Peptides against a protein of PDB entry 4Z5W. Designs and how they scored, part 45

Target 1, 305 residues: chain A of PDB entry 4Z5W
Amino acid sequence: IPDVFLELNKLWYFSAQSNLFNGEMPRSLSNSRSISLLSLRNNTLSGQIYLNCSAMTNLTSLDLASNSFSGSIPSNLPNCLRLKTINFAKIKFIAQIPESFKNFQSLTSLSFSNSSIQNISSALEILQHCQNLKTLVLTLNFQKEELPSVPSLQFKNLKVLIIASCQLRGTVPQWLSNSPSLQLLDLSWNQLSGTIPPWLGSLNSLFYLDLSNNTFIGEIPHSLTSLQSLVSKENAVEEPSPDFPFFKKKNTNAGGLQYNQPSSFPPMIDLSYNSLNGSIWPEFGDLRQLHVLNLKNNNLSGNIP

## One batch from the design tools (peptide; aimed at target 1 Y208 F244 P245)

Design b2_p20_3 (made by RFdiffusion4)
Pose (drawn by RFdiffusion4):
Structure b2_p20_3 (pose): chain A 291 residues (1-233, 242-249, 256-305), chain P 20 residues (1-20)
Amino acid sequence: IPDVFLELNKLWYFSAQSNLFNGEMPRSLSNSRSISLLSLRNNTLSGQIYLNCSAMTNLTSLDLASNSFSGSIPSNLPNCLRLKTINFAKIKFIAQIPESFKNFQSLTSLSFSNSSIQNISSALEILQHCQNLKTLVLTLNFQKEELPSVPSLQFKNLKVLIIASCQLRGTVPQWLSNSPSLQLLDLSWNQLSGTIPPWLGSLNSLFYLDLSNNTFIGEIPHSLTSLQSLVSKPDFPFFKKGLQYNQPSSFPPMIDLSYNSLNGSIWPEFGDLRQLHVLNLKNNNLSGNIP
Amino acid sequence: SLTNMTNVTFNSESGYIYTD
């Protein structure tokens, strides 16, 4: 990509995604005062990611995903004070999230999916301090690590939480109850154990729950039949393993408890869930009748 | 009781969400 971005001082939108571009991002792009939306994803771009946050005061959305970059996660990123969305997926950082990210107050959406992020314990202790974070994708990282049960964790405004296919040990942590506005929860494809917490049914905005492919035991909590959003009625897309979904509401309401060791019966009160589109209880130890 | 769920699909294919 040519180094001409000092000359293009009115450029607020640049999208070069899904091409064959290689090499580093030109430094002038890293210094662009006018750039607001930048999408370079799905190229062969490489090197240490450098962004001058004193210079890029208009940067609001950054998508460098699916590229050949290496090095660390830039620690100066919280200083890009208008930056609201970062898609860093499929960049092999082989690194932890910098502590400075606890100061990233403009951040509302973050994806480190399949990015070789280590230490979910430290990553979540840091990111809980980003007060405006509404969506978090940590899928395909933290391999075989433990999902922290530390009760001090609070993600207050969190709407979407996705940490799948990490083979995570531990249970569904209770601190997740500190995210009362949670819409979409995906903990699937992990090694999670214990029982399914009844407090999940207390999440009034939750419409999509994927607990599939875990080691969960015990009963289906009765509170799931009283889930409010299941009973009654921005750009950074998601892919389901790939089928594209543009926003969290693009996912039809779902309960997927499949591929666990759950026991007991199916509650008749599930009939109360009139807005439920998908109910997947396959590959469990469930017994009794079908209500 | 499950017949009251007129728009539900049972035991559909499972998967996980990610970004690209």

Design b2_p20_3_s1 (made by RFdiffusion4, then SolubleMPNN; from b2_p20_3, 12 letters changed)
Fold by OpenDDE base, seed 1:
Structure b2_p20_3_s1 (fold): chain B 305 residues (1-305), chain A 20 residues (1-20)
Amino acid sequence: as target 1 above (305 residues)
Amino acid sequence: ALSKLTNLKLNTESGFLTTE
């Protein structure tokens, strides 16, 4: 990309996604005072990610996903006082989340999907301090680590949590019960064990639950038949969507189905590919907003109600 | 009881969410 952005004092939005741009990000772009939305997703950009946060005072959204960037996660990003949305998916950092992210009060949406992030305990301990964090995507990281169950973890404003395909060990963590605004939970394609906790049915805004491809045992919690978001048409609060798309992937090598907003996901309970036993609760018939119920490949018995 | 859910899809393909 040519280094010509210094003269573009009116450049509010720059989208150059899905091109063939190579080399480093232009210094004039990294120093732009006018840019609010920057997307360079799906290019061949390289080098270290550097943003002059003291200059980039209008930056609100950053999408650098699917580039060949190297080096460390930029520890100065919390100094970008208006930066809300960050997509760093598929950038191979081989790093931990910077401690400076404890101060990232502007942050609302973060993705590190498939970015070779390490130490889930440190990552969650840091990110819990982001008081405005609503969307967190950590899929394809933390390979074979343990999902921390530390009760002191608090994500009070969390709406979307995706930590899928990490081969994570442990149980469904009790600290998620402290996230009463949770709308979407994906913990699928892990090695999570134990029982599915009944308190998941108390998450009144939870319309999408994916616990598929784990090692869960016991009965399906009856409390899942009383999920308020699936019983009633609550007014879907049009929460500001992250400025990055989501993809539902069947495997790591396939292209995913694209979803532009979390609200575009069909209301779903997926508990497939576990070791769940007992019956299918008839009261699942009360979930009038439920579009997908997936219970296949379990040890369930009795009649389908 | 599930027959009350006119738009319900049972046992669809599983898949995980990403942003890539």
Scores: peptide ipSAE 0.559, ipTM 0.941, DockQ to the pose 0.877
OpenDDE base, seeds 2, 3, 4, 5: peptide ipSAE 0.551, 0.553, 0.554, 0.554; ipTM 0.941, 0.939, 0.942, 0.941

Design b2_p20_3_s2 (made by RFdiffusion4, then SolubleMPNN; from b2_p20_3, 11 letters changed)
Fold by OpenDDE base, seed 1:
Structure b2_p20_3_s2 (fold): chain B 305 residues (1-305), chain A 20 residues (1-20)
Amino acid sequence: as target 1 above (305 residues)
Amino acid sequence: ALSKLKNVQFNTESGFLTTE
């Protein structure tokens, strides 16, 4: 990309996604005072990610996903006082989340999907301080780590949590019960064990639950038949979606189905590919807003109601 | 009782969410 962005005093939005751009990010772009939305997703950009946050005072959204960037996660990003959305998916950092992210009060949406992030305990301990964090995507990181169950973890404003395909051990963490605004939970494709906790059914905004491809045991909690968002239409909180798309992938090598907004996901309960036993609750019939119910590949018995 | 769910897809293919 040519280093000409200093002359573009009115550049508010720059999208050069899904091109063949290579080399480093232009210094004029990294110093742009006017830019609000920057997307360079799906290119071959390289070098260190550097943003002059003191200059980039209007930057609100950053998508650098699927590039060949190297080096550290930029620890100065919390100094970008208007930066809300960050997509760093598929950037091979091989790093922990910077401690400076404790101060990232502008942050609303963060993705590190498939970015070789390490230490989930440190990551969650840091990110809980982001008071405005609503969307967190950590899929394909933390390989074979333990999902922390520390009750002191608090994500009060969390709406979307995706920590899938990490081979994570542990149980469904009790600290999620402190996230009453949670709308979407994906913990699928892990090694999570124990029982599915009944308090999940108390998450009145939860319309999408994926616990598939784990090692959960016991009965399906009856409280899932009373998920208020799936019983009635009235609680569909239209929240501003992150400025980055989501993809539903069947495996790491397949192209995913694209969803531009979390609200575009069909209301779903997926508990498939576990070791759940007991009966299917007849009261699942009361979930009138449900679009997908997946209970296959469990140890369920009795009649289908 | 599940017959009340006229527009529900049952036992679809599972897949995890990403942003890549």
Scores: peptide ipSAE 0.577, ipTM 0.945, DockQ to the pose 0.887
OpenDDE base, seeds 2, 3, 4, 5: peptide ipSAE 0.557, 0.572, 0.565, 0.565; ipTM 0.942, 0.944, 0.943, 0.943

Design b2_p20_3_s3 (made by RFdiffusion4, then SolubleMPNN; from b2_p20_3, 11 letters changed)
Fold by OpenDDE base, seed 1:
Structure b2_p20_3_s3 (fold): chain B 305 residues (1-305), chain A 20 residues (1-20)
Amino acid sequence: as target 1 above (305 residues)
Amino acid sequence: SLSKLKNLTLNPESGFLTTE
C-alpha cells in the first residue's frame, strides 16, 4: 500500500479488504488523525502492527484480520481512547493478551479467532476489566488448556461469547451466570465435561446456545425449555453490532457461512455429539422462537415428543 | 411436542463460530 495517507485529511473510512496488498502497513495510515474505520482484512500485509494512538484520535474500528502480521499484540491499543471494535482474527501472534488491556474501557467488540493466543486464564482475568466489552471471540486458541472456573470472573455486559474449537478441558464455568445479558454462547468443539448446568436456563436473553462436540454427561437440563428469549419475542434486547462478520464453519478447513450480525443467527440449541442421556423434554415444544434443535449423536432414549 | 414448532430444523450439521 503506498504511503500517501498523510495528505488525506478528510479520510474517515478506509476499506481495502480482500486484495493482494503486501509489505508493511503505511506509516501515514498508522498516524492518520481523520480515520474512524480502518479495514485491511484478507491481504498479505506483514511486519509488526504499530498504531500511533496519540495521533489516531478518531479511530473507532480496526479490522486487520487474515494478514501475515507477526510479533506481539500492540500493548498501546488501550491508548486509542475511541477504539471500540478490534478484529485480529487469523494473525499468528503466538502471545498472551497484554496486561494493558485491563484499562481498555472503550473496547466493545474483540476477536482473536485463530490468532495463536495462549493462556486463557490470564486472557479472561485481563478482559473482565473491560467494562464495555459486549462481544468476545477467542475461537481456535488456547489449545488443550483448561477453561478457568474461577467464580470471581465477571463479564457483566457480555452479550456474545465464542470460545469454540480450542480443545479446552474443564466444565461449563459458574462465572458465566454473572453475565445476565448473554445472548449467544458458543463453547462447541472442546473437551468440556461434567453436566450441563441448570442455571443456563436462567439466562433470559440467551437465544443461541452451542455446546456441541464436547464430553457432557447426564440429562438435558429441563430449565432450557423455559429460556425466555425462545418462548416470546418481547425481549428485543439491543443487539451488539460489531464492525466485523461472523462465520459458521463445519470444520477448520472449510469456508464458513457469513453472518454480518448476531441477529442473523437462527435461534438455536445445539447439544449434539455429547454423552447426554435421558429423554427429550416435551416442553421444548413451548420454545416458539426456536429454529434449530440439534441433539444428534447422544445417548438419549424414549420417544421424540 | 416438537410438532408445535412449524419452522424447526431438527438435527442439522453442527459447526462452530469464527470471525475469519
Scores: peptide ipSAE 0.590, ipTM 0.950, DockQ to the pose 0.869
OpenDDE base, seeds 2, 3, 4, 5: peptide ipSAE 0.567, 0.584, 0.586, 0.574; ipTM 0.949, 0.950, 0.950, 0.948

Design b2_p20_3_s4 (made by RFdiffusion4, then SolubleMPNN; from b2_p20_3, 11 letters changed)
Fold by OpenDDE base, seed 1:
Structure b2_p20_3_s4 (fold): chain B 305 residues (1-305), chain A 20 residues (1-20)
Amino acid sequence: as target 1 above (305 residues)
Amino acid sequence: ALSKLKNVKFNTESGFLTTE
């Protein structure tokens, strides 16, 4: 990309996604005072990610996903006082989340999907301090780590949590019960064990639950039949979606189905590919807003109601 | 009782969410 952005005093939005751009990010772009939305997703950009946050005072959204950037996660990003959305998916950092992210009060949406992030305990301990964090995507990181169950973890404003395909061990963490605004939970494709906790059914905004491809045991909690968002339409909180798309992938090598907004996901309960036993609750019939119910490949018995 | 769910897809293919 040519280093000409200093002359573009009115550049508010720059999208050069899904091109063949290579080399480093232009210094004029990294110093742009006017830019609000920057997307360079799906290119071959390289080098260190550097943003002059003191200059980039209007930057609100950053999508650098699927590039060949190297080096550290930029620890100065919390100094970008208006930066809300960050997509760093598929950038091979091989790093922990910077401690400076404790101060990232502008942050609302963060993705590190498939970015070789390490130490989930440190990551969650840091990110819980982001008071405005609503969307967190950590899929394809933390390989074979343990999902922390520390009750002191608090994500009060969390709406979307995706930590899928990490081979994570542990149980469904009790600290999620402190996220009453949670709308979407994906913990699928892990090695999570124990029982599915009944308090999941108390998450009145939860319309999308994926616990598939784990090692959960016991009965399906009856409280899932009373998920208020799936019983009635009234609680569909239209929240501003992150400025980055989501993809539902069947495996790491397949193209995903694209969803531009979390609200575009069909209301779903997926508990498939576990070791759940007991009966299917007849009261699942009361979930009138449900679009997908997946209970296959469990040890369920009795009659289908 | 599940017959009340006229528009529900049962036992679809599972897949995890990403942003890539």
Scores: peptide ipSAE 0.578, ipTM 0.945, DockQ to the pose 0.878
OpenDDE base, seeds 2, 3, 4, 5: peptide ipSAE 0.566, 0.577, 0.572, 0.565; ipTM 0.942, 0.944, 0.944, 0.942

Design b2_p20_4 (made by RFdiffusion4)
Pose (drawn by RFdiffusion4):
Structure b2_p20_4 (pose): chain A 291 residues (1-233, 242-249, 256-305), chain P 20 residues (1-20)
Amino acid sequence: IPDVFLELNKLWYFSAQSNLFNGEMPRSLSNSRSISLLSLRNNTLSGQIYLNCSAMTNLTSLDLASNSFSGSIPSNLPNCLRLKTINFAKIKFIAQIPESFKNFQSLTSLSFSNSSIQNISSALEILQHCQNLKTLVLTLNFQKEELPSVPSLQFKNLKVLIIASCQLRGTVPQWLSNSPSLQLLDLSWNQLSGTIPPWLGSLNSLFYLDLSNNTFIGEIPHSLTSLQSLVSKPDFPFFKKGLQYNQPSSFPPMIDLSYNSLNGSIWPEFGDLRQLHVLNLKNNNLSGNIP
Amino acid sequence: SVDDLLAHASPLLFASNTMY
């Protein structure tokens, strides 16, 4: 990509995604005062990611995903004070999230999916301090690590939480109850154990729950039949393992408890869930009748 | 303004945020 971005001082939107571009991002792009939306995803771009945050005061959305970059996660990123959305998926950082991210108050959406992020314990202790974070994708990282149960964790405004296919040990942590506005929860494809916590049924905005492919035991909590959003009625897309979904509401309401060790019966009170589109209880130890 | 342009922008985007 040519180094001509000093000359293009009115450029607020640049999208070069899904091409064959290689090499580093030109430094002038890293200094662009006017750039607001930048999407370079799905190229062969490489090198240490450098962004001058004193210079890029208009940067609101950054998508460098699916590229050949290496090095660390830039620690100066919280200083890009208008930056609201970062898609860093499929960049092999082989690194932890910098502590400075606790100060990233403009951040509303973050994806480190399949990015070789280590130490979920430190990553979540940091990111809980980003007060406006509404969506977090940590899928395909933290391999075989433990999902922290530390009760001090609070993600208050969190709407979307996805940490799948990390083979995480531990249980569904209770601190997730500190995210009362949670819409979409995906903990699938992990090693999670214990029982399914009844407090999940207390999440009034939750419409999509994927607990599939875990080691969960015990009963289906009765509170799931009283889930409010299941009983009654911005760009950074998601892919389901790939089928594209543009926003969290593109996912039909779902309960997927499949591929666990769950026991007991199916509650008749599930009939109260009139807005439920998908119920997947396959590959469990469930017994009794079908209500 | 840039803010007005952004309010009226509709970019084509592709997904990289993997879910299972």

Design b2_p20_4_s1 (made by RFdiffusion4, then SolubleMPNN; from b2_p20_4, 11 letters changed)
Fold by OpenDDE base, seed 4:
Structure b2_p20_4_s1 (fold): chain B 305 residues (1-305), chain A 20 residues (1-20)
Amino acid sequence: as target 1 above (305 residues)
Amino acid sequence: SLDEFLANAKPKLIGNNEMF
């Protein structure tokens, strides 16, 4: 990428995703006063990520995902006072979340999916201080760590939590009951154990639940048949979706489906590939908005309703 | 049908990029 961004004093949006760009991010780009949205996703960019937050006063969205960046997570990003959205998926940091992220009040959406992030306890303790955090994606990190269940953790404004494929141990954490605005929860492909907690059915905005491929035992909580978002169409306030695309892959050999918004996910309960027992509740028939119920590969018995 | 409702059982990984 050429170092010409100083002259581009009116440049608001720079998208150069899915190209063959290599080398470091140009210094003029890291100092741009005009850029609001920067996307360099899916390139071969390298070096350390450095942004001059004192210069980049208009920066609202940053997508650097699927690049060959190295070094530490930039601890100065909280100084980018308008920065809302960060996608750092597939950047191999081999790092912990910086302590400075406690002060990241502008942050609304964060992804570190497949970024070799370590210490989930520290990450959640830090990120709970981000009062505007709505979307958190941490898939393919924290390998074989324990998912903290500390009741003091509070994500009051959290709408989307995805922590899949981490081989995490522990139980469904009770601190999620402090997130009444939660719409999408994915804890699939872990080593989570215990029972599915009944308080999940009290999350009135929860339309997508994936607990598949874990070691959950006991009965399916009857409270899941009363999930309000699946009984009635809640008018999901169309919050302006940041340029923060989700990718869902059904199989290792299939192309990923892109979902531009969390609301584009089909309403779903996936409890498949666990050790759940008991009956399927007939009251799942009350979930008129439900598109997918997956209970495959459990120890369920009785009549299929 | 109940079969279509149950059949979509393959591992679904969600991430914020072409993670796969």
Scores: peptide ipSAE 0.118, ipTM 0.655, DockQ to the pose 0.106
OpenDDE base, seeds 1, 2, 3, 5: peptide ipSAE 0.070, 0.030, 0.027, 0.077; ipTM 0.635, 0.569, 0.581, 0.668

Design b2_p20_4_s2 (made by RFdiffusion4, then SolubleMPNN; from b2_p20_4, 11 letters changed)
Fold by OpenDDE base, seed 4:
Structure b2_p20_4_s2 (fold): chain B 305 residues (1-305), chain A 20 residues (1-20)
Amino acid sequence: as target 1 above (305 residues)
Amino acid sequence: SLDEELANAKPELIGNNEMT
C-alpha cells in the first residue's frame, strides 16, 4: 500500500479488503486525521500494528483481520476515543489482552477470533470494564483453559458472546445472568460440563443459543421453552451492529456463509452432541420464531412431541 | 467413522474471518 494518505485529507472510508497487499501499513495511514472506517482484512500485511491515536481522531472502525501482523496487541488503542469496532481475527499475537483496555469506553465490538490470545480470566476481568461492549468474539483462543465462573464478572450491555472451539473447561458461568440484553450465545465445541442452567430461559432477548459439542448432562431446562424472543416477534430493535462480518461454516470443506449482522442468524437452539437426558418438552411448540432446534446425539428418550 | 463425521462436523464456527 503506497504512503500517500497525507494527501487524502478528506478520506473517510478506506476499504482494501480481500486483495494481495503485502508489507507494512503505511505511516501516513496510521496518522490519518480523516479516516473513520479502515478495513485491510484478508491481505498479507505484516509488521507491528501501530496507530497514532492522537492523529486518528475520527477512527471509529478498524478491521485488520486475516493478515500476517506480528508483535503485541496495541495497548494505546483506548486512546482512539471514537474507536468502536475492532476486528483482529486470525492475527497471531500470542498475547494477553492489554490492561489498558479497562479504559476502552468507546469499544462496542471486539473480535480476537483465532488470534492466539491467552488467559481468559484476565481477558474477561479487563473487558468487563468496557461499559459499552456489546459484541465479543473470542473463538479459537485460550486452549484448554478454564472458563471463569466468578459471579462478580459483569457485562451489562453484552448482546453477542462467542467463545467457541477453545477446549474450555468449567460450567455455563453464572455471571452471564448479569447480561439481560444477551441475544446470541455460542459456547460450542468446548469441554464444558454440568447441567444447562435454568436461568438461561430468563434471557428474554436470547434468540440464538449454541451449546453443542460439550459434555453437558441432565435434562433440557424447561425454561428454554419460554424464551420470549422465540415465543413472540419482539421488534428486533435494529441495534448498531459491528462493522465486521460473521462467518458460519457448516462443513470444513464448504465456504463459510457470511452474515453481515448478528440479526441475520436464524433463531436457533443447538444442544447437539452432549449427554443430555430426559424428554423433549412439548412446549418447544410454543417457540413460534424458532427456525432451528438441534438436539441430535444426546441421551434423550420418550416420545417426540 | 464417528470420528470422521465429528472431524467433518468441525464446528459451525462463528468467526469474523474468511474461513479459507
Scores: peptide ipSAE 0.203, ipTM 0.701, DockQ to the pose 0.114
OpenDDE base, seeds 1, 2, 3, 5: peptide ipSAE 0.131, 0.157, 0.035, 0.178; ipTM 0.662, 0.666, 0.614, 0.705

Design b2_p20_4_s3 (made by RFdiffusion4, then SolubleMPNN; from b2_p20_4, 10 letters changed)
Fold by OpenDDE base, seed 3:
Structure b2_p20_4_s3 (fold): chain B 305 residues (1-305), chain A 20 residues (1-20)
Amino acid sequence: as target 1 above (305 residues)
Amino acid sequence: SLDDFLANAKPELIGNNEMT
């Protein structure tokens, strides 16, 4: 990418995604005062990520995902006072979340999906201080760590939490009950154990629940038949979605379906591939907005309602 | 059908990039 962005003093949006760009990010781009949205996703960019946050005063969205960047996570990003969305998926950092992210009050959406992030306890302890954080994607990190259950963790404004395919141990954490605005929860493809907690059914905005491919035991909580978002069409206030798409991969060999907004996900309860027992509650029939109920590969018994 | 409702639910990984 040429180092010409100094002359582009009115450039608000720069998208150069899905090209063959290599080398480092241009210094003029890292110092751009005008850029609000920057996407360099799906290139071969390399070197260390550096942004001059004192210059980049208009930066609101940063997508650097699927690049060959190296080094540390930029600890100065919280100084980008308008930066809301960060996509760092598929950047191999081999790092922990910087402590400076405690001060990241502008942050609304963060992804580190498949970024070799370590120490989930530290990550969640840091990110809970991001009061405006609504979307958090941490899939394919923290391999074989324990999901912290510390009740002091609080994500008040969290709407989307995705921590899939981490082989995480532990239980469904009680601190998620402090997230009453939670709409989408994916903890699939872990080693989570214990029972599914009944308080999940009290999350009135929860329309998408994936707990599949874990080691959960006991009965399906009857409270899941009372999920308000699945009983009635809540006017899902279209809150501003993250500026990065979601990809849902059904099979290893199929292309992932792109979802531009969390609201584009079909309303779903997936509890498949666990060790759940007991009956299927007939009151799942009351979930008129539900599109997918997956209970396959459990120890369920009785009649299918 | 309940079967179609149950059948199309494959375990799906959500990420914000093409999960290759």
Scores: peptide ipSAE 0.115, ipTM 0.625, DockQ to the pose 0.119
OpenDDE base, seeds 1, 2, 4, 5: peptide ipSAE 0.114, 0.106, 0.133, 0.037; ipTM 0.631, 0.625, 0.636, 0.633; seeds 4, 5 fail the geometry check

Design b2_p20_4_s4 (made by RFdiffusion4, then SolubleMPNN; from b2_p20_4, 11 letters changed)
Fold by OpenDDE base, seed 4:
Structure b2_p20_4_s4 (fold): chain B 305 residues (1-305), chain A 20 residues (1-20)
Amino acid sequence: as target 1 above (305 residues)
Amino acid sequence: SLDEFLANAKPELIGNNEMT
């Protein structure tokens, strides 16, 4: 990418995603006063990520995902006072979340999917201080760590939590009950155990639940048949979605489907590939908005309603 | 149908990357 962004003093949006750009980010781009949206996703960019937050006063969205960046997570990002959305997916940091992120009050959406992030306990302890955090994606990190169950953790405004495919141990954490606005929860492809907690059915905005491919035992909580978002068309308040897409892959060999918004996901309960027992509740028939119910590969018995 | 409701879920991973 050429170092010409000083001349582009009116540049508000720069999208150069899915190209063949290599080398480092140009210094003039890292100092742009005008840029609000920066996407360099899916390139071969390298070097250390550096942004001059004192210069980049209009920066609201940063997508650097699927690049060959190296080094530390930029600890100065909280100084970018308007920065709301960050996609750092598939950047191999081999790092912990910086302590400075406790001060990241502008942050609304964060992805570190497949970024070699370590120490989930520290990450969640830090990120709970981000009072405006609504979307958190941490898939393919924290290999074989324990999902913290500390009741003091509070994500009051959290709407989307995705921590899939981490080989995480532990149970469904009770601190999630402190997130009453939760709409999408994915904890699939872990080593989570215990029972599915009944309080999940009290999350009135929860329309997408994936607990598949774990080691959950016991009965399906009857409270899941009363999930309000799945019983009635609540006016899903079109809340501002993150400026980065989601990708859902159904098969290892198929391309991922792109979803531009969390609301584009079909309403779903996936409890498949566990050790759940008991019957299928007939009251799942009350979930008129539910598109997918997956209960396969469990120890369920009785009549199919 | 209940069958269509149960049939479609292969293991689905959500991420923010082009899952090549």
Scores: peptide ipSAE 0.167, ipTM 0.650, DockQ to the pose 0.112
OpenDDE base, seeds 1, 2, 3, 5: peptide ipSAE 0.045, 0.109, 0.114, 0.153; ipTM 0.618, 0.625, 0.631, 0.681

